Peptides against a protein of PDB entry 5YCA. Designs and how they scored, part 87

Target 1, 132 residues: chain A of PDB entry 5YCA
Amino acid sequence: RSLPAERNPLYKDDTLDHTPLIPKCRAQVIEFPDGPATFVRLKCTNPESKVPHFLMRMAKDSSISATSMFRSAFPKATQEEEDLEMRWIRDNLNPIEDKRVAGLWVPPADALALAKDYSMTPFINALLEASS

## One batch from the design tools (peptide; made by RFdiffusion4, then SolubleMPNN)

Design b2_p18_8_s3 (from b2_p18_8, 10 letters changed)
Fold by OpenDDE base, seed 4:
Structure b2_p18_8_s3 (fold): chain B 132 residues (1-132), chain A 18 residues (1-18)
Amino acid sequence: as target 1 above (132 residues)
Amino acid sequence: SAVDAQIAAANAQLYQDA
């Protein structure tokens, strides 16, 4: 597969200690037709553009939005590049099905595999370890 | 901030859009 050429400089070092990021995560209860569900979010700001994105986790089963990861990692990506990556994820990883949410969501192990590819490992580790 | 609220709302669609 081909990932976008420009990556968010926030993710220049994949070896950073993730623990300082844990308390920066925030839980949010969202109401759905079938009842409430809790999500955990981590605000990630591009240090050059100053544009933030939120990484997202379903609290209960720790599914993580691959879409949110991609958009944060590659802020100048085209829709075509995103579609290509999402198709790759469908074909090679184990995305979950949830009719309540948009985007492509993956289990923790898959999220960490993507994090390695996107150089986001500390941020995904923090998101996974945060309380809800 | 207003910018944060707008971006948060946009990201919230990743939860709420069916």
Scores: peptide ipSAE 0.040, ipTM 0.679, DockQ to the pose 0.088; fails the geometry check
Fold by OpenDDE base, seed 3:
Structure b2_p18_8_s3 (fold): chain B 132 residues (1-132), chain A 18 residues (1-18)
Amino acid sequence: as target 1 above (132 residues)
Amino acid sequence: SAVDAQIAAANAQLYQDA
């Protein structure tokens, strides 16, 4: 598959220690029609553009939004490029189905596989290890 | 909190039902 050419400079080195990022994560309760659910979020700011994106994890089963990862990693990606990557994820990984939330969500092991592809390993490790 | 509301607004498209 072809990923977008320009990547968020925040992710130039995916070998960095993830532990300083753990306390930067925050829990948030969101109300849905069938009741509340808790998410864990990590704010990721592009050092050049200063635009933030939030990586998202469902607290209960640790599913992570692949959509949030992609949009953070590739700030100049087109909608077509995003659609192609989401199709690849559906065909090659194990996304979950949750009608309460938009975007494509994947289990922890798949999130780490994507993190390697997007050079986001420290950030996804921190998100997964943070308390809810 | 104000922070929670701001984060929710920033990611609103990922929180809404499909």
Scores: peptide ipSAE 0.047, ipTM 0.711, DockQ to the pose 0.083
Fold by OpenDDE base, seed 2:
Structure b2_p18_8_s3 (fold): chain B 132 residues (1-132), chain A 18 residues (1-18)
Amino acid sequence: as target 1 above (132 residues)
Amino acid sequence: SAVDAQIAAANAQLYQDA
């Protein structure tokens, strides 16, 4: 697969210590028809454009929004590029099926695989380790 | 909270029904 050419400069170094990011995560309870569910979120701001994206984790099973990861990592990506990547994820990883949430959500191991591809490892590690 | 509202607005399409 081909990922977009331009990546968010926030993710220029995939080897950074993730621990300082853990306390930056926040829990959020969201109401759904079948009851409340807690999410953990991490605000990621592009240092050049100053546009933020919020990485999202379901607290209970630690599923991560691959869509949010992609959009944060590749802020100038086209819809076609996103669709292509989401299809690749569906075909090669193990996305969950949850009709309560939009986007494509993946389990922790898959999220970390994507994080490596997107150079987001510290951020995803922090998101996964944060309390809910 | 204000933070929650802000995040909800920004990410609404990612945690609402598709």
Scores: peptide ipSAE 0.046, ipTM 0.712, DockQ to the pose 0.084
Fold by OpenDDE base, seed 5:
Structure b2_p18_8_s3 (fold): chain B 132 residues (1-132), chain A 18 residues (1-18)
Amino acid sequence: as target 1 above (132 residues)
Amino acid sequence: SAVDAQIAAANAQLYQDA
């Protein structure tokens, strides 16, 4: 597969300590037609553009939005590049299907694999360890 | 979806703290 050439400078160092990010996570209850569900969010701001993106975790099963990861990591990616990556995820990882949510969601182990590829390991570790 | 809308709102500084 081919990932976009330009990456969010927020993720320049994949070896940073993740623990300071844990208290920055926030829980959010979202109402769906069949009832409420809790998500955990982590605000990630591009230090150059100052544009924020939120990484998202489902509180109950710790599924993480691969789409949110990709869009945060690759702010200049085309829709075609995103589609190619999402297809790769479908073919090589274990995404879950949930009709209530947008984007492609993956279990924790897959999220960490993607985090390594996207240089987002500290952020995904924090998101996974945060309370809901 | 509800999640999509909330993500959009969050990205538009629903939460002010980083």
Scores: peptide ipSAE 0.057, ipTM 0.727, DockQ to the pose 0.192; fails the geometry check

Design b2_p18_8_s4 (from b2_p18_8 with E3V E5K L7I E12A)
Fold by OpenDDE base, seed 2:
Structure b2_p18_8_s4 (fold): chain B 132 residues (1-132), chain A 18 residues (1-18)
Amino acid sequence: as target 1 above (132 residues)
Amino acid sequence: SAVEKAIAEANAKLYEDS
């Protein structure tokens, strides 16, 4: 696959310590037709564009929104590029099916694999480790 | 559809800046 050429400068260093990011995460309870569910969010701001993007985890099973990861990592990506990546994820990883939420969500191991590809490892580690 | 509405509402909450 071919990832977008330009990456969010926030993710220039994949080797950073993730622990300082843990307390930056926030829990959010969202009401769904079948009841409430808790999510954990991490606000990631592009240092150049100043545009924020939230990385999100389902508290219960630790599924991570791959869509949010991609959009945060590649702010100038085209819709075609996103579609191609999401298709790749479906074909090569193990995304979950949750009709309550939009986007493509993946289990922790897959999220970390994507994080490596997107240079987001510290942020995903923090998101996964944060309490809900 | 009901599912689409639920998704839209849920995601609106998910991405709400709070």
Scores: peptide ipSAE 0.039, ipTM 0.704, DockQ to the pose 0.698
Fold by OpenDDE base, seed 1:
Structure b2_p18_8_s4 (fold): chain B 132 residues (1-132), chain A 18 residues (1-18)
Amino acid sequence: as target 1 above (132 residues)
Amino acid sequence: SAVEKAIAEANAKLYEDS
């Protein structure tokens, strides 16, 4: 598959220690039609553009928003590029089905696979280890 | 969708929190 050419400079080094990022995560309770659910989020700010994005994890089953990952990693991606990647995820990984949430969500193992592809492993590791 | 809402809300709150 073809990923966007420009990546968020925040993710220039995939080998950084994730530990310092853990306390930066925050729990958030979001209300849905069928009741509240807790998420863990990590604010990721592009150091050049100063535009923030939140990486999101469902607290209960640790599913992570692949959409949030992609949008954070590739700030200049076209809609076509996003659509192609989301289709790739559907075809090659194991996204969950949750009608309550927008975007494409994947289990932890898939999230880590994507993190490697997007060079954001420390951030996903931290997000997965953070308390809810 | 609900997920988009969650992401949007999370992102919004993350922008507000710091």
Scores: peptide ipSAE 0.097, ipTM 0.737, DockQ to the pose 0.247; fails the geometry check
Fold by OpenDDE base, seed 4:
Structure b2_p18_8_s4 (fold): chain B 132 residues (1-132), chain A 18 residues (1-18)
Amino acid sequence: as target 1 above (132 residues)
Amino acid sequence: SAVEKAIAEANAKLYEDS
């Protein structure tokens, strides 16, 4: 597969300690037609553009939004590049099906695999370890 | 903030799935 050429400079070092990011995570209750659900979110601000993006985890089963990871990592990606990556995820990983939420969501192990590809490992580890 | 909440909710409900 082909990932976008330009990556968010926030993720320049995949080897940093993730523990300082854990207390930066926040729980959020979101209302859905079938009732409320709790998510854990981590605010990630592109240090160059100053544009914020939230990484999201479902509190209940720890599923993480791959779409949000991709958009945070590759802020200048084309729609075609995103579509290609999402198809790759469907074909090679184990995304969940949840009609309540938009985008593609994956289990923790898959999220960490993507994090390695996107150089986001500290952020995803923190998101997974945060309490809800 | 209200903006952060909206962004977080948008991430969960970014767009309508096809």
Scores: peptide ipSAE 0.042, ipTM 0.700, DockQ to the pose 0.075
Fold by OpenDDE base, seed 3:
Structure b2_p18_8_s4 (fold): chain B 132 residues (1-132), chain A 18 residues (1-18)
Amino acid sequence: as target 1 above (132 residues)
Amino acid sequence: SAVEKAIAEANAKLYEDS
C-alpha cells in the first residue's frame, strides 16, 4: 500500500515516552439508542497548523478508530488515499463491526500495528493505557 | 444521529451526521 507523503509533524518521533500522555486522555460517555457507552479520547494538535484531532477508543473492549488515526497522521490526505488505506485494513487486519459508530475500528493489536506504520506509537500506547 | 454529532463535534466532522 501507499501511505500519504506528508505526515503530521506531531508524530515526528515514534520512540518518545508515552506516559506523559496518559493523563491527557479523557473519558466521554455517549448515549446510544440501546444505552450509554464510554469512550476514551486523546486530543492531538498539529503543531504547525494548530488543527486538533481526537484519537478515539471504546473503553469496554479497547477498540480504536483507525479513521481517527489516519486523519490525524495524514491531515492532507485525499479521500482516495483514505479509502485505499481503509480497504487495506479490511483486507489485512481485523476490524470490528459496530453499526452504532462511524469509521473503521480495530482491536488493540491492530491499532498498535497501524501506529507503527503511522509513527504514532506513543499516542496509541497512552490511549490504550488510560483509565475510563 | 446524536452519537455521530458528538463525535463529529470533537473531531471537526471526522464523523458525519445523517
Scores: peptide ipSAE 0.063, ipTM 0.725, DockQ to the pose 0.139

## One batch from the design tools (peptide; made by RFdiffusion4, then SolubleMPNN)

Design b2_p19_3_s1 (from b2_p19_3, 8 letters changed)
Fold by OpenDDE base, seed 4:
Structure b2_p19_3_s1 (fold): chain B 132 residues (1-132), chain A 19 residues (1-19)
Amino acid sequence: as target 1 above (132 residues)
Amino acid sequence: DEEEEKEFEKEMEELKRPE
């Protein structure tokens, strides 16, 4: 597959220690028609554009939003590029399409595989280790 | 951080699927 050419400079170094990011994660309860659900979030700001994105984890099963990862990693991606990547994820990983929230959500192992591709490993490790 | 919590709630509202 072909990923977008420009990547968020926040993710320039995939080898950083993730532990300082853990306390920056926050758990938050969101109300849904079928009841409340807890999410863990990590606010990631592009140091050049100053545009923030939230990386998101479902607290219960640790599923992570691949869509949010992609949008954070590739701020100038086209809709076509996003659609292509989401199709690749469907074909090669184990995503779920949650009935309550949009986007593709992937289990921890798949999230870490994507993190390697997007150079986001420290951030995803922190998100996975944070308490809920 | 109340502001950040509200930002996240807004984002989640946009992600919520219609019933």
Scores: peptide ipSAE 0.529, ipTM 0.904, DockQ to the pose 0.845
Fold by OpenDDE base, seed 5:
Structure b2_p19_3_s1 (fold): chain B 132 residues (1-132), chain A 19 residues (1-19)
Amino acid sequence: as target 1 above (132 residues)
Amino acid sequence: DEEEEKEFEKEMEELKRPE
């Protein structure tokens, strides 16, 4: 597969210590028709454009939004590039398409695999280790 | 903080699938 050429400069160094990011994560209860669910979020701001994106984890099963990862990592990606990557994820990983929320949600191991590809390992490690 | 919570709630509302 081919990923977009330009990446968010926030993720220029995949070797950073993730521990300082853990206290930046926040848990929040969101209401749904079937009842409440807790999410853990990490606000990631592009240092050049100043545009933020939230990385998101379902607290209960630790599923992480691959869609939000992609959108944060590749700020100039086209819809076609996103669709191509999401199809790759469906074919090669173990995504869940939740009935309540949009996007592809992946288990922790798959999230870390994507994080390596997107150069955002410290951020996903922090999101996974944060309390809920 | 409260402002960030509101930002996240807004993003989640956009992600919610209609019934």
Scores: peptide ipSAE 0.353, ipTM 0.853, DockQ to the pose 0.840
Fold by OpenDDE base, seed 2:
Structure b2_p19_3_s1 (fold): chain B 132 residues (1-132), chain A 19 residues (1-19)
Amino acid sequence: as target 1 above (132 residues)
Amino acid sequence: DEEEEKEFEKEMEELKRPE
């Protein structure tokens, strides 16, 4: 598949040790109509643009927001490019549709597969290992 | 911190599906 040409320079090195990122993650309870849910987040700031994005994990089932991963990884992506990637995810991975929150959420194994594609492995490893 | 917490809450509000 085709991914956007320009990637967030934050993710220039996919081989970095993820452990220093673990304590940077934060858990937070969010209220929904059907009750509270805990999310784990990691704030990722593009070192050039200074635009932040939160990578997000549902604490309970460890689902990761693929949409947030994509938006963080590809800051100059068009909406069409995002839509194409989300369709690819639907066709090739195991996305979970959540009734409470938008975007495509994927299980840990799929998140790590995407992380490899997006050069985000250290960040996703940290997000998955962080306590909730 | 508190500021980041508020930022995340705001982002989550944007992700919440309409009722």
Scores: peptide ipSAE 0.307, ipTM 0.835, DockQ to the pose 0.814
Fold by OpenDDE base, seed 1:
Structure b2_p19_3_s1 (fold): chain B 132 residues (1-132), chain A 19 residues (1-19)
Amino acid sequence: as target 1 above (132 residues)
Amino acid sequence: DEEEEKEFEKEMEELKRPE
């Protein structure tokens, strides 16, 4: 597959220690028609553009928003590029399409596979280890 | 903080699927 050419400079080094990022994660309850659900979030700001994105984990099953990962990693991606990547994820990984929230949500192992591709491994490791 | 909480709530509202 072809990923967008430009990546968020926040993710320039995929080998950094993730542990300092763990305490930066926050758990937050979101209300839905069928009841509340807890998410763990990590605010990731592009150091050049200063545009933030939240990486997100569903606390209950630890699924990670692949869509949020992609949008954070590739700030100049087109909608077409995102659609192509989401199709790839659907075809090659085990995404969940939640009835409450949009986007593709992937289990931890798949999230880490994507993280490697997007150079986001420390951030996803931290998000997965954070308390909910 | 409260500001980030509100930011996240806003983002989640945008992600919520319509009933």
Scores: peptide ipSAE 0.688, ipTM 0.940, DockQ to the pose 0.838

Design b2_p19_3_s2 (from b2_p19_3, 9 letters changed)
Fold by OpenDDE base, seed 2:
Structure b2_p19_3_s2 (fold): chain B 132 residues (1-132), chain A 19 residues (1-19)
Amino acid sequence: as target 1 above (132 residues)
Amino acid sequence: DEEEEEEFRKEMEELRRPP
């Protein structure tokens, strides 16, 4: 597959220690029509554009939003590029489509695989290790 | 903090599927 050419400079170094990011994660309850659900979130700000995105994990099953990962990693990606990557994820990983929240949600192992591809490993490790 | 909580709530609102 072909990923977008430009990546968020926040993720320039995939080898950084993730430990300092763990306490920056926060658990938050969101209300839905069928009841509340807890998410673990990590605010990630592009150091150049100053545009923030939240990485997010469902507390219940630890699934992570691949869509949010992609949008954070590739700030200049076109909708076509996003759609192409989401199709790849559907074909090659084990995504879940949640009833309440849009996007593709992937289990921890798949999230880490994507993190490697997107150079986001420290951030996803932190998100996975944070308490809910 | 309260500001980030509101930011996240707003983002989740955008991602929420319509009923």
Scores: peptide ipSAE 0.715, ipTM 0.946, DockQ to the pose 0.795
Fold by OpenDDE base, seed 4:
Structure b2_p19_3_s2 (fold): chain B 132 residues (1-132), chain A 19 residues (1-19)
Amino acid sequence: as target 1 above (132 residues)
Amino acid sequence: DEEEEEEFRKEMEELRRPP
């Protein structure tokens, strides 16, 4: 597959220590019609554009939003590029489509596979280790 | 931080599916 050409410079080094990011994660309860759900979030700001994106994990099953990962990693991606990547994820990984929240959500192992491709490993490791 | 909480709530509202 072909990923977008330009990547968020926040993710320039995939090998950095993730532990300093753990305390930056926050748990937050969101109310839904069928009841509350807890998410763990990590605010990631592009150091050049100053545009923030939240990476997010469902506390219950540790599923991570692949859509949010992609949008954070590739700020100039077209809708077609996003759709193509989401299709690839459907065909090659094990995503779920949550009934409450849009986007593709992937289990931890798949999230780490995507993180490697997007150069986001420290951020996803921190998100997975953070308390809920 | 209430500001970030509200920011996240707003983002989640945009991602919420209709009931």
Scores: peptide ipSAE 0.715, ipTM 0.946, DockQ to the pose 0.824
Fold by OpenDDE base, seed 1:
Structure b2_p19_3_s2 (fold): chain B 132 residues (1-132), chain A 19 residues (1-19)
Amino acid sequence: as target 1 above (132 residues)
Amino acid sequence: DEEEEEEFRKEMEELRRPP
């Protein structure tokens, strides 16, 4: 697969300690027609553009939004590039499509695989370890 | 904080599937 050329400079170093990011995560309840659901979120701001994106985990099953990961990692990606990556995820990982929230949600192991590809490992580790 | 909570709510609203 071909990932976008430009990556969010926030993710310049994939080897940093993730533990300082854990307390920055927050649990938040979102209301849906079928009832409330809790998400754990981590606000990630591009240090150059100052544009924020939330990384997010479903508290119930620890699924993480691959779509949000991609959009945070690749701020200048085209829709075509995103579609290509999402197709790759469908073909190579184990995503779920939630009936309430769009995007591809992947289990923790898959999220960490993507994190390595996107240079987001510390952030995803923190998101996974944070309490809900 | 409340501001970030609102930001996240808006983000989730964009991702929310129609009923």
Scores: peptide ipSAE 0.714, ipTM 0.946, DockQ to the pose 0.822
Fold by OpenDDE base, seed 5:
Structure b2_p19_3_s2 (fold): chain B 132 residues (1-132), chain A 19 residues (1-19)
Amino acid sequence: as target 1 above (132 residues)
Amino acid sequence: DEEEEEEFRKEMEELRRPP
């Protein structure tokens, strides 16, 4: 598959220690029509554009939003590029489509596979290790 | 903090599916 050419400079080094990012994660309850759900979030700001995106994990089953990862990693991606990547994820990984929240949500192992592809490993490790 | 919580809530609202 072909990923977008330009990547968020926040993720220039995939080998950095993730532990300093753990205390930056926060648990937050979101209300839905069928009841509340807890998410663990990590605010990631592009150091060049100053545009933030939240990486997010469902506290209950540790699923990670692949869509949020992609949008954070590739700030200039087209909708077509996103659609192609999401199709690839459906065909090659084990995503779930939540009835309450849009996007593809993937289990921890798949999230780490994507993190490697997107150069986001420290951030996803921190998100997975943070308490809920 | 409250400001960042509100920011996240707003982002989640855009991702929420209609009931």
Scores: peptide ipSAE 0.714, ipTM 0.946, DockQ to the pose 0.812

Design b2_p19_3_s3 (from b2_p19_3, 13 letters changed)
Fold by OpenDDE base, seed 5:
Order: C-alpha cells, then structure tokens, then sequence
Structure b2_p19_3_s3 (fold): chain B 132 residues (1-132), chain A 19 residues (1-19)
C-alpha cells in the first residue's frame, strides 16, 4: 500500500515515552439507543499548522478509531488515499463491526500495528492506558 | 481556539452516532 507523502510533524519520533500523554486524555459518556458508552479522546495538534485532531478509543473494549489515526497522521491526505487505506485495513487487519459508530475501528493490537506504520506509537499507548 | 475545540468535539459526537 501507499501511505500519503506528508505526515504530521507531531509524530516525528515514534520512540518517545508515552506516559506524559496519559493525563492529557479525556473521557466522555455518550448516550446511544441501547444505553450509554464511554469514549476516550486525545487532542493531537500539528505543531506547525496548529490544526488539531482527536484520537478516539471506546473505553470498555479499547477499540481505536483507525479513521481518527489516519486523519491525524496524514492531514493533507485525499479522500481517495483514506479510502484506499481503510480498504487495506479491512483486508489485512481485524476491524470491528459496530453500528453505533462511523469510520473504521480496530482492536488494540491492530491499532498498535497502525501506530508503527504512522509513527504514532506513544500516542496510541497513552490512549490505551488512559482511565475512563 | 475554543470554537475549533467545540467543533472537533461535535465531530467526535457525530463519529460516535449519539442517540
């Protein structure tokens, strides 16, 4: 597969300690027809453009929005590039099926695999370890 | 920017498809 050429400079170093990011995560309870569910989000701001994106996790089962990861990592990606990557994820990883949410969501192991590809491992580790 | 923060929060809500 071909990932977009330009990556968010926030993710220049995939080896940094993730623990300082944990307290930056925020939880939110959202009501659904079948009951409430808690999500955890981490605000990730491009240090050059100052444009923010949120990484997103379902608190209970730790599913991560691959869509949010892609959009944060590749802020100049086209819709076609996003669609191509989401198709690759469907074909090669183990996305969940949840009619309550939009975008493509994956389990923690898959999220960490994507994090390596997108150079955002510290941020996904922090998101996974944050309390809710 | 607080306005942008609110818009992003609303986008998060849309992604989660609240009731």
Amino acid sequence: as target 1 above (132 residues)
Amino acid sequence: DEEEERELEEEFKRLARPA
Scores: peptide ipSAE 0.101, ipTM 0.724, DockQ to the pose 0.557
Fold by OpenDDE base, seed 2:
Structure b2_p19_3_s3 (fold): chain B 132 residues (1-132), chain A 19 residues (1-19)
Amino acid sequence: as target 1 above (132 residues)
Amino acid sequence: DEEEERELEEEFKRLARPA
């Protein structure tokens, strides 16, 4: 597959220590019609554009929003590029279905695979290790 | 603070809900 050409400069180094990012994560209980659910979020701001994105994890099963990862990693991606990647994820990884949330969510192992592809490993590690 | 959390909650709910 092909990924967008330009990546968020926040993710220039995939080898950085993730531990300083852990305390940056925030847990949040959100009320849904079928009851509360806890999410963990990590605010990621593009250092050039100053546009923030939140990486998101469901606390219970540690599912990660692949859509949010993609949008954070590739700020100039077209909708077509996003759709292509989401189809690739559906075809090659193990996305979950949750009627409460939009976008494509994947289990931790898949999230880490994507993180490697998107150069986001420290951020996803931190998100996964953060308490809820 | 509480206001920020409330704003973030609403933003998240808006973004997380299927179209």
Scores: peptide ipSAE 0.082, ipTM 0.717, DockQ to the pose 0.484
Fold by OpenDDE base, seed 3:
Structure b2_p19_3_s3 (fold): chain B 132 residues (1-132), chain A 19 residues (1-19)
Amino acid sequence: as target 1 above (132 residues)
Amino acid sequence: DEEEERELEEEFKRLARPA
């Protein structure tokens, strides 16, 4: 597959220690028609543009938003490039179906596979280890 | 900050899929 050429400079080093990022995560309860659900969020700010994006995990089953990962990693990506990557994820990984939330969500193992491709491993490890 | 978080919450609650 073809990923966007320019990546968020926040993710220039995929080998950094993730533990300092754990306390940066925050839990949030969101109300849905069928009841409340808890999410864990990590604010990631592009050091150049100062534009923030939130990485998100469902607390209950640890599913992670692949869409939020892509948008954070590739700030100049076109909608066409995003659509292409989301299709690749559907064809090659194991995304879940949840009508309550937007975007494409994947289990922890798939999230870590994507993190390697996007150079986001420390951030996804921290998101997965944070308490809810 | 608070407004950005609320806007993001609403974005993720909406049903949206790639076209």
Scores: peptide ipSAE 0.126, ipTM 0.739, DockQ to the pose 0.322
Fold by OpenDDE base, seed 4:
Structure b2_p19_3_s3 (fold): chain B 132 residues (1-132), chain A 19 residues (1-19)
Amino acid sequence: as target 1 above (132 residues)
Amino acid sequence: DEEEERELEEEFKRLARPA
């Protein structure tokens, strides 16, 4: 597959220690018709453009929003490029089906596979290890 | 700033679909 050409410079080094990012994560309880659910968020700011995005995880099963990852990693991606990547994820990974959430969400192993492709491994590791 | 944080919060809510 083909990923967008320009990547967020925040993710220039995929080998950095993730542990300093763990305390930067924040938990949030969201109410749904069938009850509350906790999410964990990590604020990620493009150091050049200063535009922030949130990476997000469902606390209970550690599902992570692939949509949030893509939008953070590729700030100038077109809608067509996003759609193509989301279709690739559906065809090649194991996205969850949850009508409570928008975007495409994937289990931890798939999130880490995407993180490798997007050079986001430290951030996804921190998001996965953060308490809720 | 606070306004930016609120906007980001709203984006999160869109993805999480709160009741």
Scores: peptide ipSAE 0.107, ipTM 0.729, DockQ to the pose 0.586

